# Peptides against a protein of PDB entry 5HOI: the designs that were tried, part 140

Target 1, 351 residues: chain A of PDB entry 5HOI
Amino acid sequence: FRYMPFSPAGTPFGFTDRRYLTMNEVGYVSTVKNSEQYSITVSFFDVGRFREYHFEDLFGYDLCFLNEKGTLFGQSKTGQIQYRPHDSIHSNWTKIIPLQAGERITSVAATPVRVIVGTSLGYFRSFNQFGVPFAVEKTSPIVALTAQNYRVFSVHYSQFHGLSYSLSELGTSSKRYYKRECPLPMSLPNINSDMKKDANLDYYNFNPMGIKSLFFSSYGDPCIFGSDNTLLLLSKWRSPEESKWLPILDSNMEIWKMSGGKETTDIHVWPLALAYDTLNCILVKGKHIWPEFPLPLPSEMEIRMPVFVKSKLLEENKAILNKKNEIGADTEAEEGEEDKEIQIPVSMAAE

## One batch from the design tools (peptide; made by RFdiffusion4, then SolubleMPNN)

Design b1_p17_3_s4 (from b1_p17_3, 9 letters changed)
Fold by OpenDDE base, seed 4:
Structure b1_p17_3_s4 (fold): chain B 351 residues (1-351), chain A 17 residues (1-17)
Amino acid sequence: as target 1 above (351 residues)
Amino acid sequence: SKREEFAARVQELLAQP
């Protein structure tokens, strides 16, 4: 097994000179190999809100994380990271993460307020948006990271224990764990069954964990989309005893249903984000399970969550609202976490 | 509906060679 650099919904080069470094609901980052250099393009789905930009990459960035405020790049071998705000008002910054012999940056994440770097030796490094370090923690080897606001979802891998996950909050003074290295019930890629197709081998060599993407939902729930094309959502993570992974979507089954029960072995879902009850994804046609160039327009897959899951999410959201109203009565509004009113989709409120 | 649009897109992709 080899730790590979992971970025959410990143694609391999395959037989091409170009790949996606990352993609999500905000946009997509592509890199094109030009001799010893790379040209990186940061593209957006909302072209009215953001302007596409490009730059020459002399470092060969193989890690990327895109958010609404900027793009974080990383080089897994050298430890170089760069943050590029989308707005020209804010300066780019670059730094080198110190790596031990054989250590690799395996994943990076960035929010408007935090930068996170995870390594193959389990070093978890946190920074503010300006690259000022907060802490270094040693965990199990990190294979994937995502973050939303102050929250970090990390996936860990041990050769002995398999996959685990952590959910943490990176406050100003301390790191809080909601979940710490708990078992992750995600299926790993099956080398024996799936490797008969060269395209699956190429993807496995790029991403041995088969994690196509991980993100936070619009409700702030950790989501992971594995090689089995099942979307898992972590429900009730605020209650350690009640927390569970919910298989909220089997994308293969949904495509099969939408086909009218036809063979759909050449149609693939590539996950971007979960907005309420809708999976934003790229529908991919072909031999490769990942999108090629040009990127197809995103598709919206409505998730028929079991009524029991919808009701629980509604109850959790109501409980969050009630706790906010209780806390808002006594303690002065010092830390304005404008925890945006979780608008329950009308579809989820009506069922 | 989002579901019908998604289903239509799947059918379009199935019709491609």
Scores: peptide ipSAE 0.554, ipTM 0.950, DockQ to the pose 0.542
Fold by OpenDDE base, seed 3:
Structure b1_p17_3_s4 (fold): chain B 351 residues (1-351), chain A 17 residues (1-17)
Amino acid sequence: as target 1 above (351 residues)
Amino acid sequence: SKREEFAARVQELLAQP
C-alpha cells in the first residue's frame, strides 16, 4: 500500500499531459505538464462572480483545494504549500511543511478562515487563512480532508482497522471533536473484480482508497463518494449516539433507472457537491470514470433523501429562519413547499 | 423538472457512440 496525494474530485493524468487537480461547486483546477514545469489554471462555473486565472508551477503541485475565496496548493513530497486568494487585493503566501523521512502530505483543505494539512504519518496541521499556525496534532494516517468554515472532515487509514473518520471544529482556542477516528463504513476498491479494465488500474494507482470526492453539504453534513458510486451522508453528527451514515444515493442505480434499464457501464457520475437535495456532478461518457478535457457542464441530480434527512433539513431551515427573524431581517416567507412524499428507494426501505 | 433534465442528459449520452 502507498499513500497517494488526495484532492476532492481530482483526476489522474492517465496517458495525457493534463489533469484536474480538484473540482467542486465553485470551479475546477487543471494542470498541464510543460517539460520541467506545470501550467495551472483555476476556472470557475460562475464566470460572472470570478475571473479565471493561470500561473506557472515550478514545484509540481499534486494537491489542491478550491473554495469561494482562494485556492490552496500543495506538493506531497517537498511539503510546500501555497495559498492563492482569487481576489488580487490579498497576497499569495507560501510555506514549507516540515516532513519526516518518508512522510508525505496526503491531503490539504482550505476555508475562508482555516487551512489544514494532513500527512501519511497522521500529522494534522492547522493554520488560519494567512498561514499562521494554530496547532499540530498526531492522529492516525490521514488520507483525505475537506473543510467548511471551521469544520473539518478527515478520513484516516490504518492497515489494521481500515478506514475511519473524524469530524472536528477548529475554534480560535481549541479543536473540538464531534467524531474522533470512528469506523467509516465505506467499501474499498476491489482490486480483483474492478481491474479487468486497464482504466480502473490507472485510477486505483492514483487513488487506492477509491474516494472520488468528499465535501460538506449545503447544510454542513459530511458527505463521501466512494468507488461503489454511493453517496454517503453523515446524519445526526451533533448527537454522538444517534450519528449514522446514510446511503442517500446509488448513482449507478439512478443512471440505470433513468436509462430505462439499459446498459450504463460507460456512463459515470463524477461528484462535485451536495446542495440541498441535489447532487451537483459531471456526467462522464467513456472508458474512464473521470472527466476528460474539455470539462462537460455540471448536471444536477435530484436526490430522494430518506425522510430522516429531510426532517432534519426542515428543522435546520426553521432554526435558520427563526434566527433570521430574531435578527430582524425581512426575509419574505416563501410559502409552504408541500410535503412532497420522499420515496425511500426500495433498497433502503428493506429494514 | 431537474429529474427530467438529468434523465434527458443520460439519454443523450446513451445515444452517443
Scores: peptide ipSAE 0.551, ipTM 0.949, DockQ to the pose 0.639
Fold by OpenDDE base, seed 2:
Structure b1_p17_3_s4 (fold): chain B 351 residues (1-351), chain A 17 residues (1-17)
Amino acid sequence: as target 1 above (351 residues)
Amino acid sequence: SKREEFAARVQELLAQP
């Protein structure tokens, strides 16, 4: 088994000189091979909010994470990382992560407040947005990372135990675990059935775990999209005993329904983000399950799951909070109330 | 609706060669 560099919704080169390093709801990062160099472009979906930029890459960055404030790059073999703010106010910074013999950076993540580096030996390294280190922790081998604000969703792999996940919060002084190396009920790519098509073998060689992407929803729930094209959402993660993975979307079944029951073997969903009740995705037509160039416009797939209950309960909770504030109750706004888990009533889960 | 727009995009892709 070989640990490969993973970035959310990253694509292989295939037979081309270009690929996407990463993509999400903010935008997409592409790299083009120019002899011994690479040209990197950071593009955005909201062209009014952000300006596209490019630079020459002499290091061959194979890891990337895009957020609303900047882009993190990494080189899996050398341990070099670079953070590039989108604005010109903050400076770029570079750092070399110390790697042992045969160790690789397997994934990187960045938020406006944290930078995270995970390795094939299970070193979890945390930094602030300026590259100041907080901690080094030894975990099971890390294969994927995503982060939102102070929260980190990490996927781990063991040859003996398969896939596991952790959910943690990176405070200023300490790391809190909500989940620590718990079993991840995601299907791995089936080499014997799926590898009959050359295009599936090319993708498997690029991403052996078949994780197309992982992200936090707009509500802060960890999401993962595997090779089976099922979107899993971690529900009730604040309650250790109540936490469960919900299969909130079978994208193959939804595409089949939308076709009117036609053959859809050449239509693929490429996940970007979960915004409220909609999966932002790229619809791909062709032999390859990933988007090529130029990138198609994102599409919004509505999810019919009880996520509609979360939006209504959020609106109801906001309306209750606003009414309490109007009544002049000294609600000491404990800074922790915005982060309370919305309990879905059992009666609404049966409709 | 978002669902109808998505379904229309799927049908458009199915009509491409």
Scores: peptide ipSAE 0.553, ipTM 0.950, DockQ to the pose 0.557
Fold by OpenDDE base, seed 1:
Structure b1_p17_3_s4 (fold): chain B 351 residues (1-351), chain A 17 residues (1-17)
Amino acid sequence: as target 1 above (351 residues)
Amino acid sequence: SKREEFAARVQELLAQP
């Protein structure tokens, strides 16, 4: 096993000069090899909201995280990170993360308020959006990160214990754990079965954990999409004893059903994000399980989750908030109630 | 429906060589 740089929905070069560094619901970041340098393009799905931009990369960024406000880049070997706001009003910033001998940045994440760097030695480094450092924590080796607002979902790897995960909140003064290095019930890539196809070996060499993507849902639930093409969602994460991973989608089975039971071994789901009840994804046809160039338009896969309960509870909570605002009750206490766990009823998770 | 649109897209991909 070797620690490789992970970015959400990043693709390998394969036999090409280009790859996607990352992609999600906001857009996609591509890099092209130009002799000894790289050309990076940050593209967006909402072309009305964002302007595509391009720059020359002299560092060979191999880590990326895209959000609605900017793009974080990282170089796994040198420790260089760069944040580029999408808005030209805000300045780019660059930092060097100090790395020990053989240490690599394995993942980076950025929200509008936080920047996170994880390493192969388990250094967890947190910053604000301007690159001001908060803390350095030593954890188990980090293999993947994602973040939403102040929340961080981290995946850890040990040769002895396999995969674990943490869910934490990066407040102004302290880090809170909701989950700390708990077992992650994700299947690792099966080298013996999957490596019969050369394309799978190339992908395994790029991403030995088989984590195609890692994100938060629109409800703030941690999601992971592994090599088995199953979308796992962490339910009830605010209740440590009730917290569980839900296999909310088998994408291979859903494609097979939608085909009418035809052979679908050349059709692949590439995950971008989970909205309310919809997996945003790229449908890929071909030998490679990842999208090539040009990027196909995103597709929306409806998930038969009890997500209707979350939407209804969210609407009910908004209706309660609106009624309280009309009554002139001091609203300072209620911003904390929106953060209450929208409990999915157990009965609907079993159908 | 989103499901029908996705199913249509899967069928389109299956029809490609």
Scores: peptide ipSAE 0.555, ipTM 0.950, DockQ to the pose 0.583

Design b1_p17_4_s1 (from b1_p17_4, 10 letters changed)
Fold by OpenDDE base, seed 5:
Structure b1_p17_4_s1 (fold): chain B 351 residues (1-351), chain A 17 residues (1-17)
Amino acid sequence: as target 1 above (351 residues)
Amino acid sequence: SKREKMAKRIQELLASP
């Protein structure tokens, strides 16, 4: 196993000279190989909010986090980080994170008030938005980070314990834990079943955890989207005993339903963000599960709790078809079968 | 609706080569 640099919704190069370093609801960051250099472009979905900008990257940044105020870049091997505000009024800053032999920066996150760096040895480094350090904490090896305001969602990996997560708040004087290295009930990529396709092997080599993205919802709940294409939301995280992961969306099932039950193995959801009851995502067609260039426009997928397995829905649809054939009624199939999918009340997210 | 837009986009993708 190797710890790989993780960025939310980042894509591999594959056989191309370009990839997305990160993408979310704000925009997308791309990098293009140009000989020994890289050209980085920071693009926005709201073209009225910020102007697209580019710069030459001499360091080969392989980590990125985009927020509403700026972009954090990192180089996993050298420990270099750079913060670039979107507003030209604020100065860019660069810092080198001290790394031990074999240590890698595995993830970076930035909010308007905090910068976080996580490493393969489990060093959790916190800074303010100006790169002033607060603390260094030793945790289990960090594989992914996201942050919103003062809150940090971290994913940890141990070869012995598997995946765990922490939820913390980075106040002015101290770090508070809401959750500390609790088990994360997310399935890891299955090498033996899925790796028969070269495209899956390329993605596994890029991201061996299969975490396509992680983010905070608009309500401030930790969300994770794994290799199983299920969106998990951490509910009731303020109540340590009541906290649970909710599978709020099976994106493969939703695509299948919305296709009318057609074969959809070449259609993929690429997660961006969760806004209220809606997953912002890129719909991807092809062999690769990640978006290529040019980036398609984001799509909105309404969240429904996956109450049914695809097999059970197929059995019910067969039973309905058989019953219609027995009744001999030319009842026009009102395609408006209100899929009795229990909408997750918005209240279940916000507790 | 959001669902109709998503369903339309999926059908467009299914019809694309």
Scores: peptide ipSAE 0.556, ipTM 0.949, DockQ to the pose 0.697
Fold by OpenDDE base, seed 4:
Structure b1_p17_4_s1 (fold): chain B 351 residues (1-351), chain A 17 residues (1-17)
Amino acid sequence: as target 1 above (351 residues)
Amino acid sequence: SKREKMAKRIQELLASP
């Protein structure tokens, strides 16, 4: 196994000279190889709010994280990182992360207030938005990072234990864990079944974990989208004993249903973000499971909880209603239509 | 609806060569 540089929704070069370094709800970062250098473009979906910008990359940045205030770049081998604010008012800064022999930066994340660097040896490095270091912590090997505000969702990999995750808050004086290296119930790519197609092998070589993206929802819940095309959401993460991963969307099944039950083996969801009950994504058609150039317009996929999760929520809601009725609250049970699509209750989000 | 828009887009993609 080789630790590869990971960025949220990043794409491989494949047979091309260009790829997406990262993409999310804010925009997309592309890089084009030009001889020994790269040209990087930071593009935005809201062209009225942000101006696209370009620069020459002499370092070969292979890590990227985009937020509403700036873009963090990283070079996995050299340890160089660069933060570029979108606004010209704020200065760019560059740092070199000290790496041990064979160590790689495996993921980077940035919020308007924090910069995070994770490595193949499990060094977790935190900085403020100006690159001032807070701490260095030793964890299990980090394979993916995302962050929102002060919160960090990290994915770890051990050859012996598989995937784990942490959820932490980076205060000014201390790091708080909500979850620390807990088992992550995400399926890894199946080398034997899926690698019959060259395109899947190229993607596996780029991203051996099959993590297409990870992000925080608009409610602040950790989300991960794996190779199985299932969106997992961490519910009740503030309550350690109640916290659970919810399979909130099977994107293959949703594409199949919306096709009218046709073969959809050439249509893929590429995840960007989760906003409320809607997965923002790119619909990809073709041999590659990732978007090519030009980037298609984002699409909105409404979350449909699996029938098993819907039934459980119905039972939980009925049990709550029955308990309210036993307590003598004359709330007229409006016989509300049983056919209302059970959305993920907002109360299950960000708990 | 969001679903109808998504379904339409999937059908358009399926009909595309």
Scores: peptide ipSAE 0.558, ipTM 0.949, DockQ to the pose 0.627
Fold by OpenDDE base, seed 3:
Structure b1_p17_4_s1 (fold): chain B 351 residues (1-351), chain A 17 residues (1-17)
Amino acid sequence: as target 1 above (351 residues)
Amino acid sequence: SKREKMAKRIQELLASP
């Protein structure tokens, strides 16, 4: 096993000189090999809100995280990180993360208020948005990170225990854990069954955990999309004893149903984000399970969330609306979202 | 609907070579 640099929805080079470093609901970051250097482009889906920009990368950044305020880059071997705000008013900053012999940066994440670096030795490093360090913590080896506001979802790997996850909040004074190195019930890629296609071997070498992406939902629930093409959502994470992973979407089954039961072995979902009840994704056709160039337009896949997830989301929305009303914000309450009975798929109703 | 748009896009992809 080798620790590989992970970025959310990042793609391999394959046989090409170009790949996506990361993509999500905000946009996509691409890199092209140009002799001894790379050209990086940061592109956005909302072209009215953000302007595409590019720069020459002399370091060979292999880690990336995109948010609404900026892009974090990292080099897994050298420990260099760079934060580039999308707004030209704010300065770029660069830092070198000290690495031990054989240590690699395995994942990076950035929010408008925090920067996080995780390593193959389990060093968890936190910074503010200006690169000022808060803390260094030793955890199990980190293989993936995502963050939203002050919250961090981390995935860990142990040779003895497999995959685990943590959910933490990075306050100003301290780190709080909601979940700390709990078992992650995600299937690892099956080397023997999937390796019949050379394309799957290339992807496995790029991403041996098979984590296509991880993100927070619009409601702040941790989500992970594995090699089995199932979207897992962490429900009730505020209550440690009630917290559970929900398989909220089997994307292969949904593609098959929407095809009318045709063969869909060459159609793949590439996950971007979960907004309410909708998975934003790229539909990919071909031998490769990842999007090529040019990037297709995002598609929306409706998720039939279990009723107990919907009720919690409705309660959280009511609590947000009540707080907005207490603050005197004239948000017109669109009254009209009828109780559309979310049919629980029979496969989930087997309790 | 979102589902009809997705189903249409999948059918378009299936019909593409």
Scores: peptide ipSAE 0.555, ipTM 0.949, DockQ to the pose 0.624
Fold by OpenDDE base, seed 2:
Structure b1_p17_4_s1 (fold): chain B 351 residues (1-351), chain A 17 residues (1-17)
Amino acid sequence: as target 1 above (351 residues)
Amino acid sequence: SKREKMAKRIQELLASP
């Protein structure tokens, strides 16, 4: 087994000189190989909010994370990282992460306030947005990272225990765990069944874990999209005993339903982000499960989550609050998290 | 709707070579 550099929704080179280093709801980062150098382009979906920029990469960055304020780059073998703000007001910074013999940076993440580096030996390194270090922690080997604000979702791999995950908050003085190296119920790529197609072998060599992407939802819930094309969402993560992974979308089933039951073996979902009840994704046509160049426009796949329960609970809670305000009752707002069992409507099993 | 737009896009991709 070899630890490979992972970036959210990153694509392999395949037989081309170009690939996507990462993509999400903000935009996409591409790299093109030019002899011994690389040309990196940072592109945005909202062209009115951000200006596309490019630069020459002499280091061969193979790790990337894009956020609303900047782009983090990393080189898995040398340990070099670079942060590039989108705004020219803030300076770029470069740092070398000390690596042991055979250690690799496996994933990087960046928010407007934090930079995170994970390694194949399980070193978790945290920095502020200016590259000032906070801490170094030893965990199980890190294979993937994402972050939103102060929160970090990390995926770990052990040869003995398989995949695990952590959810943590990086304060100024301390790291808080909501979840620490808990089992991750994600299916790994099946080498024997799926590798019959050469295109699947190329992707497996690039990403042995089959994690197409991981992100936080717009509500701050950790999401992961595996090789089975199922979107998993971590629900109730604030309550350690109630926390569960919800299979909120089978994208293959949704494509099949929307086709009218036609063969859809050459149509693929490439995940970008979860915004409310909608998976932002690229629809890919062809042999490769990943988007080629030029990048197609993002599409919106509606998730039949019981988000009707969150919006209806928010509307019912607003209606209850409005009724309480009309009755003039000084009811102390006990933040009773009404544990209304979200009955998953049986309709997902019957359609 | 979002679903109708997605269904239309899938049909366009199925009709593309």
Scores: peptide ipSAE 0.558, ipTM 0.950, DockQ to the pose 0.609

